Peptides against a protein of PDB entry 5K2M. Designs and how they scored, part 123

Target 1, 273 residues: chain A of PDB entry 5K2M
Amino acid sequence: MRIGITYTVLRREEMAIKERAGEFGEVVMLHEDDLLFPGNYDLDVVIIRNVSHFKALYTARLFESEGIPTVNSSRLIFEAGDKLFATLRLAGKVPVPEWKAALSEGGALRVPDSLGYPLVSKPVFGSWGRLLAKVNDRDSLEAVLEHRKWMKNPLYGIHYFQEFVEKPGRDIRSYVIGGEFVGAIYRYSNHWITNTARGGKAEPCSDPEVEELSVKAWEAFGEGALAIDIFESEKGLLVNEVNPNMEFKNAARVTGADMAGKLVEYAVEVAKT

## One batch from the design tools (peptide; made by RFdiffusion4, then SolubleMPNN)

Design b2_p20_3_s2 (from b2_p20_3, 7 letters changed)
Fold by OpenDDE base, seed 4:
Structure b2_p20_3_s2 (fold): chain B 273 residues (1-273), chain A 20 residues (1-20)
Amino acid sequence: as target 1 above (273 residues)
Amino acid sequence: SLTDKLFAEADALEEEFNAA
């Protein structure tokens, strides 16, 4: 078996995936600079580890066009990597924070009529809590909307809002690969954005409710490897978002779970279908 | 193009990631 691994930066995750993939077959590391299409790739499967959501999406689709399956698939990356599209999948299967989408400034200004304040403004794409805004009032909403008009990417004109969820100084990140729960962590932060990339601490999460909810959240998509962000709220557990391009170095370290191995095993399964 | 705008934003995200 020949396993491709596409990457932008060789992180701890990519190194772990490479190492584990080597146990299953020949590993071909493919930096973004190495990727040209159409190409003659002799690969049975490609693990997509591009940092950019869009580069990951297009890379996956390009390999699929050559008849090479990818983990994750372009379909999954598309559906899960967009916060709004992910919400559309999740909302029918699991509890999610209350949300609204608007396609204009005029529509966005009416969102508080339904959700109230405080709100969370999210771009539909992006990572590490970038451009998340806690919108406490009308003035703040107007400011966020005004700033978005000057952003170059037209996707910033897609206005996605959630209710602000009060969290107990932490959130949960779980990992589901091929429908199997692999592990979960608590991410601690004194900030309302609990992302570990911003210096949060991680601890193991062993909660059967988290496990069950995580699997159900994965089933909303029905394929691939997902990191799932879950809030502990007064209303119970809420699935906030999913990530088809998961970082897992902290989770693997804290839980001892073989995230890289499970990802490779799933990729090998995908290669055989 | 839309594609250029999408990728430019993605590149900016990558740069920020690499700087973090």
Scores: peptide ipSAE 0.014, ipTM 0.510, DockQ to the pose 0.213
Fold by OpenDDE base, seed 1:
Structure b2_p20_3_s2 (fold): chain B 273 residues (1-273), chain A 20 residues (1-20)
Amino acid sequence: as target 1 above (273 residues)
Amino acid sequence: SLTDKLFAEADALEEEFNAA
């Protein structure tokens, strides 16, 4: 078996994936600079680890066009990596924060009539809490919308809003690979945007309700490896978002879970189908 | 940090995408 691994930066995750993949077959590391299509790739499966959502998406689709399956698939990357598309999948299976989408400024201005304040404005794409805004009032909403008008990417014209969820100073990140729950962590932050990349502490999360909800969230997509972000709310657990290109170094360290191994095992199974 | 580099790279990639 020949396992490709595409990557932008050789992170701890990619190193771990490479190491574990070596136990199953020959590993071919493919930096983004090595990728040219159409190509003659002798690979049974490709693990997609490009940092960019869009580069990951297109890389996956390009390999698939050559008959090489990918983990994650281009379909999964597309649907899970877009916050709105992910919400559409999730909302049919699991509790999610209340949300609205608007396709114009005029539509967006009416969102508070339905959701009230405070709101969270999110771009449909992007990572690490970029361009997230807590919108407390009309003036703040107008400001966000005004700024969006000057953004070049047309996707900034897709207005996605959630209710503001009060969290207990933390959120949950769980990991489901091939339908198997692998582990979960609490991410602590005093800021309403909880992200371990911004200096948050991670601790193990051992909660059967989290495990069950995480698997159900994964089932909304039905394939691949997902990190799942869950809020602890007054309404109970809410699935906020999923990530088809997960970072797991902190989670692996904290939980001791073999996330890299599980990812490789899943990729090997995908290669056999 | 490596994280900072990754964020910077991702920001650059996003900027590139936004510029296209």
Scores: peptide ipSAE 0.015, ipTM 0.529, DockQ to the pose 0.073
Fold by OpenDDE base, seed 5:
Structure b2_p20_3_s2 (fold): chain B 273 residues (1-273), chain A 20 residues (1-20)
Amino acid sequence: as target 1 above (273 residues)
Amino acid sequence: SLTDKLFAEADALEEEFNAA
């Protein structure tokens, strides 16, 4: 078994994956600078750990074109890594925040007629709460839309909105790998954007409802390794988003779950199919 | 910090993508 691991930066996650992969076979670390296609890669599977969503997507697709399966697959990265496409998968399977998409400024200006205020403006791509805006009124909506016009990426012209969900000073991040629930954490923040990367506290989450909901959310995609972000709301648990390129250092530390091992085990299973 | 490096790299990657 030869296991590739693509990466941008050697984070704690990549180090843990490397270490665990070494127990299952030969490990080939592949920095982004090492990747050139078409190439002659002698690998049975590649674990995709590129930081950029798009770099991860294209890397996965390029290996797949060489007949090498990836974890995650390019399909999963594409569908799960886009907030709108992920919502389209999730909405029919699990409770999600109310959402609206518009393809023009004129359409976007009508979103409050459906969602009301406050609402959240999200780019369809991006991580760590970048370009999330809590829109409290018409003036704020107009400002967000005006700023989007000057952004160079055409995907900023895809206007995705959610209802604003009041959270109890925390959210939940769960992990499902190959359909198995691996663990979950609470992420605490005094800010409406909860992110542990911004210095939030993490605590174990042991809730059967979270476990069941997380597995159902994963089943909406039907493959791979996903981190699932869940809100505790007045309406109950809501699946906010999924991440096909999960950070898990805090979750692994707090829960004691061998997330790196589970990811490698799944990659080995994928290699054998 | 490692986090700061990750953010800087992610920002650089996003800028690269937005510049294309």
Scores: peptide ipSAE 0.017, ipTM 0.545, DockQ to the pose 0.073
Fold by OpenDDE base, seed 3:
Structure b2_p20_3_s2 (fold): chain B 273 residues (1-273), chain A 20 residues (1-20)
Amino acid sequence: as target 1 above (273 residues)
Amino acid sequence: SLTDKLFAEADALEEEFNAA
């Protein structure tokens, strides 16, 4: 078996995936600079580890066009990597924060009539809490919308909003690979935006409700490897978002789960299908 | 570093923005 691994930066995750993949066959590391298509690649499967959402999406689709399956698939990256498209999948299966989408400024200005204040403005793409805004009032909403008009990318004209969820100073990140729950962590932060990348403490989360909810959230997509962000709210557990380009170094360290091994095992299964 | 990853992703997103 020949396993490709595409990457932008050789992170701890990519090193672990490479090491585990070597136990199953020949490993071909493919930096973004090495990728040209059509390329006549001799690979049985490709693990997509590009940092960029769109580069990951297009890389996956390009390999698929050559008959090479990818983990994750371009379909999954497309649907899970967009917050609005992910919400559309999730809302049919699991509890999610209340949300609204608007396609114009005039529509966006009416969002508080339904969601109330405070609300959260999110771009449909992007990682690590970039361009998240807590909107407390009309003046703040108008300011966010005004700034969005001057942003060059047309995707900023897609207005996605959620209710503001009061969290107990933490959130949950779980991992589901090939439909199997692998593990979960609490991410602690004093800020309303929780991210372990920003220096938050991580602790193991052992909650059967989190496990069940995480599997159900994965089933909304039905394939691949997903990190799932869950809020603890007064309404119970809410699935906030999913990530098809998971970082797992902190979760693997804290839980002891072999996330890299599970990802490789799933990729090998995909290659045999 | 985390910074390098954030920059690489930011650069990748900027490239995505410039491509869109």
Scores: peptide ipSAE 0.019, ipTM 0.563, DockQ to the pose 0.078; fails the geometry check

Design b2_p20_3_s3 (from b2_p20_3, 6 letters changed)
Fold by OpenDDE base, seed 3:
Structure b2_p20_3_s3 (fold): chain B 273 residues (1-273), chain A 20 residues (1-20)
Amino acid sequence: as target 1 above (273 residues)
Amino acid sequence: SLTEELFKKADELEEEFNAF
């Protein structure tokens, strides 16, 4: 067994994955600077750990074009890493926040007619709450739309909105790998954007409803390793988004779950199929 | 340790790199 690991920065996650992969075979670390295609890669599977969504997507597809399976697959990265495409999968299987998509400014200005205020404007791509806006009124909506016109990437012209969900000062992040629930944490924040990178407290989440919902959310995609973001709302649990390029350092530390081992075990099984 | 400093720097850089 020869296991590739692609990466941008050697984090605790990549170190843990490397260590566990060494128990199953030869490990080949592949920094982004080492990747040229077409290549002659002698690998049975590649674990994709590139930080950029687009670099991860293209890296996965390039290895697949050479007959080498990836974890995650380019299909999963594409569908799960786009907030709108992820919502389309999730909405058929699990409760999600109410959402609207518009393809023009004129369409976007009509979104409050159905969602009301407050609403959340999201880009379809991006991480860590970047370019999220809480929109409380018409003036704020017009300002967000005006700023989007001057953004260079055409994807900023895809207008994705959600209802604003009041959270109890925390959210839930769960992990499902190969259809198995691995663990979950609460992420505490005093800000409406919850992110543990901003100094939030993490605690273990042991809730059977979270476990069941997390597995159902994974089944909407049917493959790979996903982090799942869940809101506790007055309407019950809502799946907000999924991440096909998960950080798990804090979750592994808090839960004691062997997330790196589970990821490697899944990659080894993918290599055998 | 040097490893802890590198991981701290990687965590800081991760916030910058996931910008893209």
Scores: peptide ipSAE 0.022, ipTM 0.575, DockQ to the pose 0.080; fails the geometry check
Fold by OpenDDE base, seed 1:
Structure b2_p20_3_s3 (fold): chain B 273 residues (1-273), chain A 20 residues (1-20)
Amino acid sequence: as target 1 above (273 residues)
Amino acid sequence: SLTEELFKKADELEEEFNAF
């Protein structure tokens, strides 16, 4: 078994994955600078840990083109890493926040007619709550839309909105790998954006309802390793988004779950299929 | 520690790279 691991930065996660992969076979660490295609990598599977969503997507697809399976697959990265595409998968299987997509400013201006205010404006790509806006009124909506017109990336012209979900000062991040629930954490924040990267506290989440919902959310995609962001709402649990390029250092530390091991085990299973 | 600084930098880089 030869296991590739692609990476941009050697983080705690990549170190843990490398260590656990060594128990299953030969490990080949592949920095982004090492990635030239077409190539002859002689690998049974590649674990994709590129930081960039797009680099991860293209890296996965390039290995797949050479007959080498990846974890995650390019399909999963593509569908799960886009908030709108992820919502399209999720909405058919699990409760999600009410959402609207518009492909023009004129369309976007009608979103409040359906969702009301407050809204959350999201880019379809990006992480860490970047360019998330709580839109409380028409003036704020117009301002967000005006700014989007001048953003260089054409993907900013795809307008994705959710209802604003009142959360109990926290959200849930769960992890499902190969259809198995691995663990979950609460992420506490005094801000409506509950990202641990911005200094939030993490605590273990042991809730059977979270576990069941997380597995169902994963089943919307049907493969790979996903971090799943869940809101506690007055309507019950809502699956907000998924991440096919998960950080898990905090979750692993807090829960004691062997997320790196589970990821490697799944990659080995994929290699044998 | 150097490790903490590297991880902080990795987190910052993730914020930048996931924009592209």
Scores: peptide ipSAE 0.021, ipTM 0.566, DockQ to the pose 0.086; fails the geometry check
Fold by OpenDDE base, seed 2:
Structure b2_p20_3_s3 (fold): chain B 273 residues (1-273), chain A 20 residues (1-20)
Amino acid sequence: as target 1 above (273 residues)
Amino acid sequence: SLTEELFKKADELEEEFNAF
C-alpha cells in the first residue's frame, strides 16, 4: 500500500494523517510544488490536503486521470466545496436553512420577497466566513450587490442567500468519514459567524440527533470525508454546509476521536475497491 | 513552541489560500 498525501502546508492535521498512514503502508508526501501532470505516480490512493479548494479539486481530478483514487474524490470536492452545490445535495436529504440563488442583481433584489430579512449573503466558494454578510435591509442588500460587481472572480456574480438562523451562541461541527460518524463539537462564539479558527471554544457534542443528521448529510454525497456544519435553530437542527477539506485538530483534541486514523482507514479501503 | 507557532502561521495562511 502506497499512500500519497498532497498538501500546501504541513498542518497538525497533515502530520497526524502522515503518522497514521505510516501504519498502513508507505507514505509519500507530495507538496504542491512536487505535483506535475501528467506524471508517473506509483500510488494506490491519494489523500487530498491542499488548502485551496480549487487546488484540491484539480489535484484530485489529475490523480484520478492517472487512475489513482483520491480521498476526497474530485466529485465530492466539487459538490461539497461549493456552498450552492452542497445545498442542492443536502436539501433533498436533510433540513437546511431556507435559501435562494440568483444569477443577476435583479434576481438578487427579489430574494427578500421570498426569504424576508435578515438574510445571509454567501459566496459559493471560500472559507472561514469570508464575505459572509448579514443583510438586514434593502440598503445593505444593495451595498453587498454593488461590491460584488467589482469583484474579479465571476463566481461572485452567483448570488447565494440563506435565511438568517438565530443560533444559541454556538454551532455544531460534526465529522463523517466513509459514512461513519466520527465525532462532533460545539463551537462557541459571540459572533453570528462561528469559527474555531477565530479563537472560539470547542466542546464535545454528544447528541444522537446530531449523529443521525450528520450521517444523512454525508449520504447526500455518498462518499469521502466531510465536516458538517449544523445549526441549532428554533426549527430544529439545520445542516448549513459541508467541508470536503476539513480541519479537525480542534475536534480531535476535544473529542479524542482518531479522525486522522479514520481518514487513513477510509483511504485504504478506497485503495482496495 | 516553535511547532505551535508554525501551526498558527499555517492557519493564517490557510485563510489566505482559500481566498483563491
Scores: peptide ipSAE 0.019, ipTM 0.560, DockQ to the pose 0.084; fails the geometry check
Fold by OpenDDE base, seed 4:
Structure b2_p20_3_s3 (fold): chain B 273 residues (1-273), chain A 20 residues (1-20)
Amino acid sequence: as target 1 above (273 residues)
Amino acid sequence: SLTEELFKKADELEEEFNAF
C-alpha cells in the first residue's frame, strides 16, 4: 500500500501520522510545493494534512479526480470545515448552540431580534478562535459588520452568529475516526475562547455522554476523521463545531490514544473500499 | 532543534494559515 500525506508544515501530528503510516506501507510525503495537477500519482490513499482549509479541500478534490481516495474526502472537508455548513448537518442530529445566518448587513442587524445579546460572531472558515467576536450590544455588532466590509475575502460577508454559551471555564474536544470514538479532552481557559494552542490546560475527558454525542455528531457527516468541539452548557452538551483538519497532539499526549494510528488505520480501510 | 523550530513555525503558521 502506498499512502500519501499532504502537508504545509511538518507538525507533531504529521510526524506521528508518517511514523504510523510507515507500519502499513510505503509513505509518500507531499509538501504543498510538490502538488501539481493533473498528475500521475501512484497512491492508494492520501491523508490530507494541509493547514489551510481551502488548500486541504482542493487538494482532496484534485486527488479524487485522479481516482485516489482521500482522508478526509473533499466532501467532508467542504461540509465540516465550514462552520455554517457544519451547523446545517449537526442541527438535525445533535444539540447545537442557537444560531442565525445572514447574507447582508441589514439581515445581520436583525439577528439580535431572534438570538438576543450576547452573540458570538464567527467567520464561516478559520480556526483557533480567529475573528471570533463576543458581541454584547448593538454598537459592537455594527463594528463587526463594518470591519467585515473591508475584509477582502467575500466569505467574510457571510454572517454567522451563535448564542453566547456560558461555559464552566472549559470546553470539550473529542475525536471520532471512522465512526469510532477515539478520545476526548477538557480544554481549560479563563477566556471565553478555549483553545489549547493558546496555552490552555488539557485533561482527559471520560464521559459516556460525550462519547455518545460525539459519535452522533460524526454520524451527521457519516465519514472521515473529525475533531468535535462540545460545550458544557446549562442546557446540557452542545456541539459547537467540527474540524476535518484536526490537531491532536495535545489530545494524544493527554489521553494516550493512538490518534495517528487510528487515522492511518482508517485511511488504509478507505484505500481498500 | 530544527524540529522544535519547525514546530514553533507550524504553531505560528497555524495562526496565519487558518484564516484561509
Scores: peptide ipSAE 0.020, ipTM 0.569, DockQ to the pose 0.090; fails the geometry check

Design b2_p20_3_s4 (from b2_p20_3, 7 letters changed)
Fold by OpenDDE base, seed 1:
Structure b2_p20_3_s4 (fold): chain B 273 residues (1-273), chain A 20 residues (1-20)
Amino acid sequence: as target 1 above (273 residues)
Amino acid sequence: SLTDELFAEADRLEEEFNAV
């Protein structure tokens, strides 16, 4: 078994994945600078750990084009890494926050007619709460839309909105790998954006409803390794988003779950199919 | 923290990529 691991930065996650992959075979670390295609990669599977969503997506697709399976697959990265495409998958299987998509400013201006205020404006791509806006009124909506018109990337013209979910000062991050629930954490924040990157406390989450919902959320995609963001709302648990390029250092530390091992085990399974 | 630096760097890298 030859296991590739693509990466941008050798984080604690990549170190753990490397270490666990070594138990199953030869490990080939592939920095982004090492990736040229077409290439003669002698690999049975590649674990995709590129930081950039798009670099991860293209890297996965490039390996797949050479007959090398990836974890995650380019399909999963594409569908799960786009908030709108992820919502489309999730909405058929699990409760999600109420959402609207608009493809124009004129369409976006009508979103409050159905969702009301406050709204959350999200880009379809991006991480760590970047360009999330709580839109409390018409003036704020107009301002967000005006700014989006001048953004360089045309994907900012895809307007994705959610209802604002009142949450109890925390959210849930769960992890499902190969259809198995691996663990979950609470992420505490005093801000409406729960981001562990901003110094939030993490605590273990042991809730059977979270486990069941997390597995169902994974089943909406049907493959790979996903981090799943869940809100505790007045309507019950809502799946907000998924991440096909998950960070798990904090979750692994807090839960004691062997997320790196589970990821490698799944990659080895994928290599054998 | 090292985590904050890594997140900031990841954010930067993503921004640079998304700007292209």
Scores: peptide ipSAE 0.015, ipTM 0.545, DockQ to the pose 0.063
Fold by OpenDDE base, seed 4:
Structure b2_p20_3_s4 (fold): chain B 273 residues (1-273), chain A 20 residues (1-20)
Amino acid sequence: as target 1 above (273 residues)
Amino acid sequence: SLTDELFAEADRLEEEFNAV
């Protein structure tokens, strides 16, 4: 078994994955600078750990073109890593926050007619709550839309909105790998954007409803390793988003779950199929 | 912090993507 690991930055997660992968076979670390295609890669599977969503997506697809399976697959990265595409999968299977998508400013300006205020403007791509805006009124909506016109990436012209969900000063991040629930954490923050990367505290979450919902959310995609962000709302649990490029150092530390091992085990199973 | 470095790197990567 030869296991590739693509990476941008050698994080704690990549170190843990490397260490655990070494128990199953030969490990080939592949920095982004080492990746040239087409290539003659002698690998049975590649674990995709590129930081950029798009670099991860293209890296996965490039390895797949060489007949090498990836964890996650390019399909999963594509569908799960885009907030709108993820919502399209999730909405048919699990409760999600109310959402609207618009493809023009004129369309976006009508979103409050359906969702009301406050609402949340999200880019369809991006991590760590970047460019999330709580839009409380018309003036704020117009400002967000105006700023997006001057952003160079055409994907900022895809207007994705959610209802603003009141959270109890925390959210839930769960992990499902190969359809198995691996663990969950509460992420505490005094800010409406909860993220442990932004200094939020993490605590173990042991809730059977979270486990069941997390598995159902994973089943909307039907493959791979996903981190799942869940809100506790007055309406009950809502699946906000999924992440195919999961950070898990805090979750692994807090839960004691072997996230890296489970990921490697899944990658090894993918290599055998 | 490692997080700050990751944010900076991710921002760089997104900026590079946005520049194309």
Scores: peptide ipSAE 0.015, ipTM 0.552, DockQ to the pose 0.072
Fold by OpenDDE base, seed 2:
Structure b2_p20_3_s4 (fold): chain B 273 residues (1-273), chain A 20 residues (1-20)
Amino acid sequence: as target 1 above (273 residues)
Amino acid sequence: SLTDELFAEADRLEEEFNAV
């Protein structure tokens, strides 16, 4: 068994994955600078840990083109890593925040007619809550839309909106790998954007409803390793988004779950199929 | 890169949180 691990930065997660992968076979660490295609790689599976969504996507697809399976697959990365595409998968399986997509400013200006205010503007791509805006009124909406016109990436012209969900000062991040629920945490924040990477406290989440919902959310995609962001709303649990390239150091620390091991075990299973 | 800065900031925040 030869296990590739692609990465941009050697984080705690990548170190843990490397260590656990070493128990199953030979580990080949592949920094982005090491990646050249076609490369004739001698690997049974590749664990994709590139930081960039697009680099991860293309890396996965490039290995797949050489007949090497990846965790996650390029399909999963593509569908789960885009907030709109992820919503399209999720909405048919699990409760999600009310959402609208518009392909023009004129369309976007009509979103409040259906969602009302406040609403959340999201880019379809991006991490760490970047370019999330709480839009409380028409003036704020116009400002967000005006700023989007000056953004170079055409994907910023895809206007994705959600209802603003009032959260109890926290959200939930769960982890499902190969269809198995691995664990969940509460992420506390005094800001409406909850992210442990922004200085939030993490605590274990042991809730059977979270576990069930997390598995159902994973089943909307049907493969791979996902982090799942869940909101506790007045309407109940809502799946906000998924991440096909999850950080898990905080969750592993807080829950004691062997997330790196579970990821490697799944990659080994994928290699054998 | 912006990514590197964000990760460095995230790591700092985690270190601060774990020190608390």
Scores: peptide ipSAE 0.008, ipTM 0.513, DockQ to the pose 0.043
Fold by OpenDDE base, seed 3:
Formats: sequence, structure tokens, C-alpha cells
Structure b2_p20_3_s4 (fold): chain B 273 residues (1-273), chain A 20 residues (1-20)
Amino acid sequence: as target 1 above (273 residues)
Amino acid sequence: SLTDELFAEADRLEEEFNAV
């Protein structure tokens, strides 16, 4: 068994994955600078740990073109890493925040007619709450749309909106790998955008409803390793988004779950299929 | 910590990529 690991930065997660992968076979660390295609890679599977969504997507697809399976697959990275495409998968299986998509400024200006105010404007790509805007009124909507019009990437012209969900000063991040629930945490923040990278407290989440919902959310995609972001709302639990390139350092520390081991075990299973 | 520096660098790299 030869296991590739692609990476941008050697974080605690990549170190843990490397260590656990060494128990199953030979490990080949591949920095982004080492990747050239077409190539002659002697690998049975590749674990994708590139930081960039698009670099991860293209890296996965390039290895697949060489006949080497990846965790996650390029299909999963594509479907789960886009907020709109992820919503399309999730909405038929689990409760999600009310959402609307528009393909023009004129379409976007009609979104409040169906969702009301306040709204959340999201880009379809990107992490860490970047370019999230709480839109309280018409003037704020017009300002967000005007700014997006001058952004260079054409994907900013895809207007994705959600209802604003009032959260109890926290959200939930769960982890499902190969259809198995691995663990969950609460992420505390005084800001409406919850992110543990901003110094938020993390605590273990032991809730059977979260576990069941997390597995159902994973089943909407049917493969791979996903982090799942869940909101506690007045309507109950809502699946906000999924991440096919999960960070788990804080979750592993807080829960004691062997997330790196579970990821490697799943990659070894994928290599055998 | 070394890990905080690695995460900050990862965030920076992701921001640079998504800004292009």
C-alpha cells in the first residue's frame, strides 16, 4: 500500500494523517510544488489536503486521470465545496436554511420578496466566513450587489442568499467519514459568523439528533469525508454547509476522536475497491 | 504557537487564491 498525501501547509492535521498512514503502508508526502501532470505516480490512493478548494479539486481530478483514486474524490469536492451545489444535494434530504439563488442583479433584487429581511449574502465558494454579508434592508442589498459587480471572478455574479438564522451564540461542526459519525463540537462566538480560527471556544457535542442529522447530510453525497456545519434554530437543527476539505485539530483535541485514523482507514478502503 | 502560525499561513494562502 502506497498512500499519497497532497498538502499546501504541513498543519497538525497533515502530520496526524501522515503518522496514521505510516501504520498502513508507505507514505508519500506531496507538496503543491511537487505536483506535475501528467505524471508517473506509483500510488494506490491519494489523500487530498490542499488548502485551496480549486487546487484540491484539480489535484483530485488529475490523480483520477492517472487511474489513482482520491479522498476526497473530485466529484465530492466539486459538489460539496460549492455552497449552492451542496444546498441542492442537502435540500432533498435534510432541513436547510431557506435559500434563494439569482443569476443577475435584477433577479437578486427580487430575493427579499420571497425570503424577507434580514438576509445573508454568500459567495458560492470560499471559507472562513469571507464575503458573508448580513443584509438588513434594500439599501444594503443594493450596496452588496454593486460591490460584487466589480469583483473580477465571474462566480461572484452567482448570487446565493439564505435567511438569517438566529443562533444561540454557537454553531455545531460534525464529522462523518465513509458514512460513520466520528464526532461533533460546539463552536462558541459572540459574532454572528462563528469560526474557531477567530479564537472561539470549542466544546464536545454529544447529541443523538446531531449524529442522525449528520449521517443523513453525508448520505446526500454518498461518499468521502465531510465536516458538516449545523445551526441550532427556532425551527430545529438546520444543515448550513459541508466542507470536503475539513480542519479537525480542535475537534480531535476536544472530543478525543481519532479523525486522522478514520480518514486513513477510509482511504485504505477506497484503495481496495 | 507553531500551529497558530501554520493556520494563519494557510488562511493567507487560501485568501490569496480566492482573491484571484
Scores: peptide ipSAE 0.016, ipTM 0.541, DockQ to the pose 0.061

